# Designs tried in a protein design run: peptides against a protein of PDB entry 2FGR. Part 12

Target 1, 331 residues: chain A of PDB entry 2FGR
Amino acid sequence: SSVTLFGIVDTNVAYVNKDAAGDSRYGLGTSGASTSRLGLRGTEDLGGGLKAGFWLEGEIFGDDGNASGFNFKRRSTVSLSGNFGEVRLGRDLVPTSQKLTSYDLFSATGIGPFMGFRNWAAGQGADDNGIRANNLISYYTPNFGGFNAGFGYAFDEKQTIGTADSVGRYIGGYVAYDNGPLSASLGLAQQKTAVGGLATDRDEITLGASYNFGVAKLSGLLQQTKFKRDIGGDIKTNSYMLGASAPVGGVGEVKLQYALYDQKAIDSKAHQITLGYVHNLSKRTALYGNLAFLKNKDASTLGLQAKGVYAGGVQAGESQTGVQVGIRHAF

## One batch from the design tools (peptide; made by RFdiffusion4, then SolubleMPNN)

Design b1_p8_6_s4 (from b1_p8_6, 4 letters changed)
Fold by OpenDDE base, seed 4:
Structure b1_p8_6_s4 (fold): chain B 331 residues (1-331), chain A 8 residues (1-8)
Amino acid sequence: as target 1 above (331 residues)
Amino acid sequence: ELVTSWVP
């Protein structure tokens, strides 16, 4: 049996030129290159190729020292694994987000990430971004000649919001091919939620692919998220991402990523472009910088996610520029 | 195999 303490402390100086009032925001932010975290994990060999595992992980907010407290909302699982794959019980990334966010070259954090995994409809469920779920059972297959899959179901436990029942129910999964330089995946999910106190289904389809050419990596995402409301019509967003990364001088990585968010319910687009650089001082410590530009069109109000500084929206049709410069340390 | 999954 083993128990491992692990974590990441990632803290930055961040700036955005516009908030919801049109004012600049700046200060100390968190999680610009990787989500800051503290975790405990362990495994027990049960014999016969069967293993038990646990994983407890919470987010760290280095700017305020976790003033709002610490919890294991990132992951709180017990697992059995073997030749059959892995079964997990507990709060975790849902299988669709776990696989499909892996194509995000900005690691689903900071001002540069793909923002498609979002609550597009003012959904009232706690996890309406489609990233994690409570009461989750997950299964992950082994890799068979590159082919792999993951499936999940989250119990709603009869949670209600307004007249909506089954809030927090998730069903979803992915199929993937991961072989050498190639990765490709298709994910499907449905989550039950509420919008305006009315039952709503959050349907998600995501296609992802990446190829590592050695000298550079290309990555892409295609996503449709649809909040199907009983009243008021569907809230649909088509999200697209294309990114490239390349090693620099043996100690660095440069990243460039573009995303388009076509918000059909408001007939409005947002364009995001981010340049990132990571400079490895060691295997565990890096300096980083991110420069992001978000252009909202028409009624779009999207904001860059400068966690700890400003993660809100902007005025409709406004553009936002963001900068992060920080330190990432892993232990 | 422990599925070392990417965790955002």
Scores: peptide ipSAE 0.022, ipTM 0.540, DockQ to the pose 0.045
Fold by OpenDDE base, seed 2:
Structure b1_p8_6_s4 (fold): chain B 331 residues (1-331), chain A 8 residues (1-8)
Amino acid sequence: as target 1 above (331 residues)
Amino acid sequence: ELVTSWVP
């Protein structure tokens, strides 16, 4: 049996021109190109094409040396795999986020990513962004001529908040076609949560597609997130993304991505545009730079996610500019 | 055995 130790340390200098008070923020940030992490993984061959596996992964914060501690909240799974696919037990990405975030050219990281996977409604559950779940069982099919799928269920374990009695329950899955240059997917999920102490369903539908033309890649997302409430009406957000990437000189990649967040409950839109560049110094080490613009309209208060510097909102109707310049090292 | 490897 073998155990693999692996990780990424990604640290940047970051700047945003506005916080919630209208002041600038700057300093050392984390995870601008890839999420910094430390992990352990391994597999055991059980014979007959059956394998056991484990995966333990936690986030690293290089700016403060993990002052808040270390945990395995990124992934903590045991699995069985074979010709039938893979079954996983434990905290992980939910199947919908695992598949549909793959169309984000910024890999759900830094100031440039698609921000649709969010807690739009002040949901009181721990994972109301729809990204990960505790107490998760997941299944992933093999790829059959391009066709593949994933399914997941997370137990609520009778967690209560206010009058809500099923907080943290997740059910969801995706179907996909992945063949050569083409990828396309449909994801559906429901999570039980609470808003204002009342039972609320977080429903999510997401469509994603990408095509690699060799000289460039195009990618897109269409998402609706709906927090269904019995009192006060539904909190609905429609999110759209379109991005392009291209290799540069055999050692670099340029990325451009636009997103629109139509926040129906406040009748307000936000526009995000990000330019990114990655320069590979080796297979393991890269320099990168990101430049992002976020324009809020009307009552919208969204902020760029400059992790380790500032990830809060701005004043209603304000625009924010963000910059990250950093080093990514993988081991 | 402990092995270090890059994971993308």
Scores: peptide ipSAE 0.020, ipTM 0.654, DockQ to the pose 0.149
Fold by OpenDDE base, seed 3:
Structure b1_p8_6_s4 (fold): chain B 331 residues (1-331), chain A 8 residues (1-8)
Amino acid sequence: as target 1 above (331 residues)
Amino acid sequence: ELVTSWVP
């Protein structure tokens, strides 16, 4: 049996030109290139091709020293793996987010990521962004000729909010083809939640693909999220992403990503464009910079996620510019 | 044994 201690400390100086009042915000932020974390993991060979595993991982907030405490909300799993694949028990990324966020060139982190995995409807569930779940059982297949899949179910445990029952129940999965330079996948998920104390289904469909040309990588996402409400109608968002990345001088990476969020319930669009650069000082330490522009139209109020500085919305129809410059260190 | 290592 082995136990590995691991982590990342990522801290930045961040600026956004507008908050909800129209004022600028700036300061020391966290997790601009990679989410800061502390983790423990290990494996045990049980013989016959069977392995046991555990993984415990929590977020680190370097700007305030984890003033709100530390937990293992990133991942807290025990697993069995073998020729059949892997079964996981415990809080983790849901299979759909684990696979489909891999096409985001900003890795769901900082001011540049694809923001489609979001609570679009003021859902009252803790994980209404579709990223993680409590009480989760997951299964991941081996890769067979490029084909692979993942499935998950999270128990609601009869949790209620207002008149809504089954809150926190998740069912979802993906099918994928991963072979050489090509990756493509389809994900489907449903989560039970509440909006305004009323039962609501969060339905999600996501298509992702990427191709690595060696000199550059292209990546894309197509997503629909729908919060199905019995009263007030559905809250539907169509999200689109296209990105490119390229290595620079053997020590750097440049990334450019565009996203469109078509928010149907308010007939409003938001456009996001982000330029990112990572400079590797070593295998474990990097400098980075991100420049993001978010243009809200009409009633759209989306804000860039400058974690530790400002992650709220802006006034309707306002544009926001964000900058992050930071250090990432892995151990 | 405790091993410190980078994990992506």
Scores: peptide ipSAE 0.022, ipTM 0.676, DockQ to the pose 0.150
Fold by OpenDDE base, seed 1:
Structure b1_p8_6_s4 (fold): chain B 331 residues (1-331), chain A 8 residues (1-8)
Amino acid sequence: as target 1 above (331 residues)
Amino acid sequence: ELVTSWVP
């Protein structure tokens, strides 16, 4: 049997021109092009086309050496796979985020990613961003003629917050068509949480599509997130993304992505535009740069996610500019 | 056996 050790160390110099006080922040940040990680994985052939698998993966913070510790909160799964697809048991990306974040040209990290997968309502659940879940069972189909799907259920285990009694329950899935240059997907999810100690359903619908023209790739997302509170009005956000990427000189990639976050509960919009460049020094090592601009309107307080430097909000209606320049090394 | 591999 074999065990694969794998990882990425991605560290950058980052700058944002505004924090919550209106002051600039700068320093060493992490995960600007890819999330820094350390993982272990392996497979066992059980015969008859059946395989067992495991995957253990945690985030690495190169700026502080994981001062807050190391864990396998990125993924901690055991699986069975075969001609029927794959069943996974354990903490992982929920099927909806696993599929629909694949349309984000910034790989759901750094200052450029689509930020729609967010806790929009001060939800009190640990995973109210809709990205991962504890106690998760997932099933992924094979790809058959381009068609594929994934489904997941996470147990709440009677977790309570305030009067909410099913916190952390997830049900969701996607259907997709992946064939050659085309990808398109529809994802639906519901997660039970609490807001202000009251039971709340986080409902999510996401549409994604991409097409690779060879000379460039286009990608798009449409998302609605709705926190449906048992008491009080819904907290709804409509998020939109359009991005393009192109290879440069066989060793580089340029990316441009725009996103709009229409925050209905505060009648406020935020606009994000990001230019990124990756320069491959090898198959495993790259230099990168990101330049992002976030324009908040009205009561919007969104901030760019300069992990390790500043990932908080800004003052209402303020604009933020961010820069990351870094090294990504994979092993 | 321990094998190192790149995973995006």
Scores: peptide ipSAE 0.021, ipTM 0.682, DockQ to the pose 0.145

Design b1_p8_7_s1 (from b1_p8_7, 4 letters changed)
Fold by OpenDDE base, seed 5:
Order: structure tokens, then C-alpha cells, then sequence
Structure b1_p8_7_s1 (fold): chain B 331 residues (1-331), chain A 8 residues (1-8)
């Protein structure tokens, strides 16, 4: 048996040139290169190739010392694993996000990430971004010559919002091929939620792929998210991402990523481009910088996610520039 | 052992 204490403290100075009022925001932010976290995990060998596991992980906010408290909302699982794969019980990343966010070169955090995993429709459920779920059962296969899959189901436990009676139900999964430099995946999910107190299905399809050429890595995502409402029609977003990363001088990494968010319900697009650099001072400590540009067109109001400084929207059709410079330390 | 190589 083992128990491991682990974590990341990632804190930055951040700036955005526009908020919802058109004013600049700046200060100390968190989680610019990786999400800051504290966790405990462990395994027990039960013999015969069977293992028990646990994982407890919460977010750390270095700028305010977790003023709003600490919880294990990142992950709180117990598991059994073996030659059959792994079964997990508890709050976790849903299988679709677990796999498909891995193609985001900005680690699904800071001002540069792919923002497709979002609540596009003012959904009233707690996890309407499609990233995590409560009451989740997940199964992950072994890797069979590159082929692997994950499946999940989350119980709604009769959670009601307005007339919606199945809020928080999730069903989804992915199939993938992971072999050497190549990764490719297809994910499908449906989550039950509410919009305006009415039952709504959040349907998601995501394709991801990456290839590591050694000198550089390319990564891409294609996603469609639909909030299917009983009244008012579907809220559909098509999201696209293409990114490249390359090692620099054996101690650094440069990243460039572009994303397009085609918001069909408002017939409006947003374009995101981010340049990032990570400088490794050690295996555990890095300096980093991110520069992001977000161009909203027409009715689009998207904002960069400078967590701890400003993560709100901007005025319709406005562009936003963001900068983060920080320290990441892992333990 | 089945380990996920990446956790965001």
C-alpha cells in the first residue's frame, strides 16, 4: 500500500486590457500554466493483479490562501483496477473531458486554453461545462495495442431545477488510439440540465488528435456542443483548436494555439490566439509567460480566463488582450 | 495498473 501527498502551487501576475466596462484589470492570479492543487492518493495491492485506490484532490488559490475554503471537487474517487482496467466511484473528470482536454496544449487552464468545454447556454446545473460530475461511475479500459476507451455514468439523484427532474445525469465516453507519437480520440456525452427552469440536454461531440514529431508537437480539437431546450431552440457552438509546441534549448517550451468558437445561437464568432513560454528551472519549478488575444465579433462577449484577476466577459464585439507571468512549483 | 498519464 502507498499514500502520496502531492500538489502544485501556480501563481502569476496577470493583466487584461478590458473588462465588461472596458477597463483594464491587473493583479495576482492563480493557475496560469497548471491548475494549483493539493491532493492525496494511494493504492493497495489486493493480490492477483487487483488493486484498490483512492484519490482526493482540491484546487489551491495561492492569491487568497483559499479564502472560500478547501474541498475535493477536483477528484474524490475510490477505485478498483487490474487486468480488466479501472473502475472509479466518486466525483471526477468525466471520461470525455479526461481524455479530450489532454489535447489542449495549455493544460485546460490560464488565459490560453481551449474554452469549448463551457456552459454556453446559461445552464443551471453545477457542472454544465461538461468537465466533471458528481455521483460518477467511470470505467477505463486497458490499452490494447494503442486502443483504449472510457465510459461514465453520473446519477442525477432526482435533482430538480424548475420543471427539470434529472439535472446532473451524465452519460458519455470516448474511444481512442494512443501509440507512440500519435494520439487520436472521439468523445460523446449527454448531460441533463436546466435552462430557465426547463429541462435541457447538453449534447457534446469532440474529436481530438495530436502528433509528436520530436522537434514539435501538433494538437487539434473539433467540438460541437448543443444545449437542446424544450423552448427557444438549440444553443449550438462549434469549437475548433489547432496548436503547436516545441522544446527550446532543453530547458524551455514554446506553445502557440489558435481557437475558433462559432456561436450559432447568436451568429457570432470569437477567435483566440495564445503564445506561451515555459522555462524549467528544475523538474519541479518553472517560470512561465502567456500572451493571449481574444477577438469577439458581432454579439460575442467571451473573455479570457485570468483566474483570480478577471474571468468575466467583455462588451459585444470587443477584443481583449491578456498577459500572465508566473511561477509554477510542483511537489 | 491502469494509470491516466494526464490529469488537468
Amino acid sequence: as target 1 above (331 residues)
Amino acid sequence: EVTLSWVP
Scores: peptide ipSAE 0.038, ipTM 0.564, DockQ to the pose 0.046
Fold by OpenDDE base, seed 2:
Structure b1_p8_7_s1 (fold): chain B 331 residues (1-331), chain A 8 residues (1-8)
Amino acid sequence: as target 1 above (331 residues)
Amino acid sequence: EVTLSWVP
């Protein structure tokens, strides 16, 4: 049996040229290259190829020393694994986000990531971004000749908001092919939530693919998120991403990623382009820099996610520029 | 990372 203590401290200097008032923001931010975390994990060999596992992981905020406290909201699972795959009980990434965010070259972190996994409709549920769920049971298959899958169900536990009586229920899964340089996946999910106190279904479909050419990697995402409402019509967003990365001099990586967010309910688009560089000083320590541009059209008010500095929106139709320069240390 | 291991 084993228990491992692990973590990442990632802190940066960040700048955005516009907030909701049109003013600049700057300071120390967190999680620009990787999400800062502290965790405990372990396994017990039960014999016959069966293992028990646990995983407890919380976010660290290096800029304020976790002034709002510490919890295990990143992951808090117990599991059984073997030749059949893995069953997990507890809060975790939902299977769809766990698989489909793997195609994001910015690892769903900092000012450069794909932002499609979002609460697009002012949903009143705690996890209406489709990333994690409470009360989750998940199952992951082994990889069989490249083919693999994951499935999940989260209990609502009779959570009510307004007239909605199943808030927090999740059902979803993915199928994938992962073999050598190729990865491709299809994910489907539905989450029960509330918008304006009324029952709403958050439906999500996501396609992802990547190919590693050795000298460079290409990656892409296609997503539709739809908040289905009985009154007021559906809130639909189509999101697209294309990215490329390449190793530099054996110690670095450069990344370029473009995303388009077509927000149908407000007939408005946003364009995101990000250039990133990571410089490895060791296996555990890196320097990094990100430069991002976000162009909102018409009624779009999206903002870059400069966590710890500014992660809010901007005025309608405004563009935002963001910069992060930081240190990542793993232990 | 720090790993503690034991035989159960």
Scores: peptide ipSAE 0.186, ipTM 0.838, DockQ to the pose 0.877; fails the geometry check
Fold by OpenDDE base, seed 3:
Structure b1_p8_7_s1 (fold): chain B 331 residues (1-331), chain A 8 residues (1-8)
Amino acid sequence: as target 1 above (331 residues)
Amino acid sequence: EVTLSWVP
């Protein structure tokens, strides 16, 4: 049996030129290249190819020293693994987000990530972004000649919001092909939530693919999210992403990513373009910089996620520019 | 060896 202590501290100076009032925000932010975290994990060999595992992980906020407390909301799982794959019990990334966020070259972190995994409809559930779930059982297959899959179910435990009686139920999974330079996957999920106190289904379909050419990597995502409401009609968003990354001088990586968010319920689009650079000072320490531009059209109010500085929206039709410069240290 | 496994 082994226990590993691990973590990341990532802190930055961040700037956005507009908030909801049209004013600039700047200061010390967190998690610009990687989410800051503290974790414990371990495994036990049970013999016969069977292993037990545990994983406990929480977010660290370096700018305020975790003023709101510490928890294991990133992951709190116990698992069994073997030739059959892996079964996990506990709060974790849902299988769809675990697989499909891997195509985001900004790793779902900072001001540059693909923002499709979002609560598009003011859903009242705690995890209406489709990223994690409580009360989750997950299963991941081995890789069979490139083919792999993951499935998950989260219990609602009769949690209610307003008249909604199944809040927090999740069912979803993906199928994938991962072989050499190629990765491709399809994910499907449904989550039960509430909007305005009324039962709502968050349906999600996501396609992802990447190819590593050695000198550069290309990655793409296609996603549809739909909050199906009994009253007021569906809230549908089609999200698209295309990105490229390349190693620079053996110690750096440059990334460029474009995303489009077509918000059908308000007939409005948002365009995001991000340039990122990571400079490795060692295997464990890096400097980074991100430059992001978000153009909202018409009624769109999306904001860049400068965590610790400003992560709110902007006025309808406004553009926002964001910058992050920081240090990432792993232990 | 800290294997930086990115977990989003």
Scores: peptide ipSAE 0.060, ipTM 0.680, DockQ to the pose 0.058
Fold by OpenDDE base, seed 1:
Structure b1_p8_7_s1 (fold): chain B 331 residues (1-331), chain A 8 residues (1-8)
Amino acid sequence: as target 1 above (331 residues)
Amino acid sequence: EVTLSWVP
């Protein structure tokens, strides 16, 4: 049996040239290359190929020392695993986000990531970005000949918001093929939420693929998110991503990623392009830099997620440039 | 990362 204490402290100097008022913001930010975290995990061999596991993980905010507190909202699972795969009980990444964010070359953090996993409709549920869920049961298959899958269900526990009575219910999963340099996945999810106090289904479909050519990796995502309101029209976003990464001199990695967010409800697009570099000083310590440009068209107000500095929107149709330069240390 | 291991 084992218990592992682990973590990442990732802190940066960040700058964005525009906030909601059109002013620049700068300071210390967090989680520019990897989400800063503190965790405990462990396993117990139960014999016969069966293992028990636990995982407790919370986010660390190095800029303010977790002034708002510490919790295990990143993951708080107990599990059984074996030849049948793994069953998890507790708050975690939902299976769809766990698999499909793996195609994001910016690791779903900082100013460069794919932002498709978002609350596009002012959903009133706590996890309306489709990333995590409370009260989650998940199952992950083994990899058999490249094929693998994951499924999840989260209980709403009769949570109500306005007239919505099933808020927080999640059902979803993915199927994937992971073999050598190739990865491809299809994810489907539905989450019950509320918009304006009215019951709403957050439907999501995501396709992802990547191929590692050795000298470079290509990765792509196609996503549709639809908030289907019981009263009112659908709020639909089509999100697209294409990225490339390449090793540099055995100690570095360069990344370039483009994303398009076609926000149908406001007939407006946003374009994101990010250049990133990671320089490994050791196996555990890296320097990094990100340069991102976000171009909003028409009524689009998206902002880059410079966590700890500014993660809000901008004025409609405005462009935003962001920079992060930081240190990532893992233990 | 620190790992504590034992045989139960």
Scores: peptide ipSAE 0.177, ipTM 0.835, DockQ to the pose 0.884; fails the geometry check

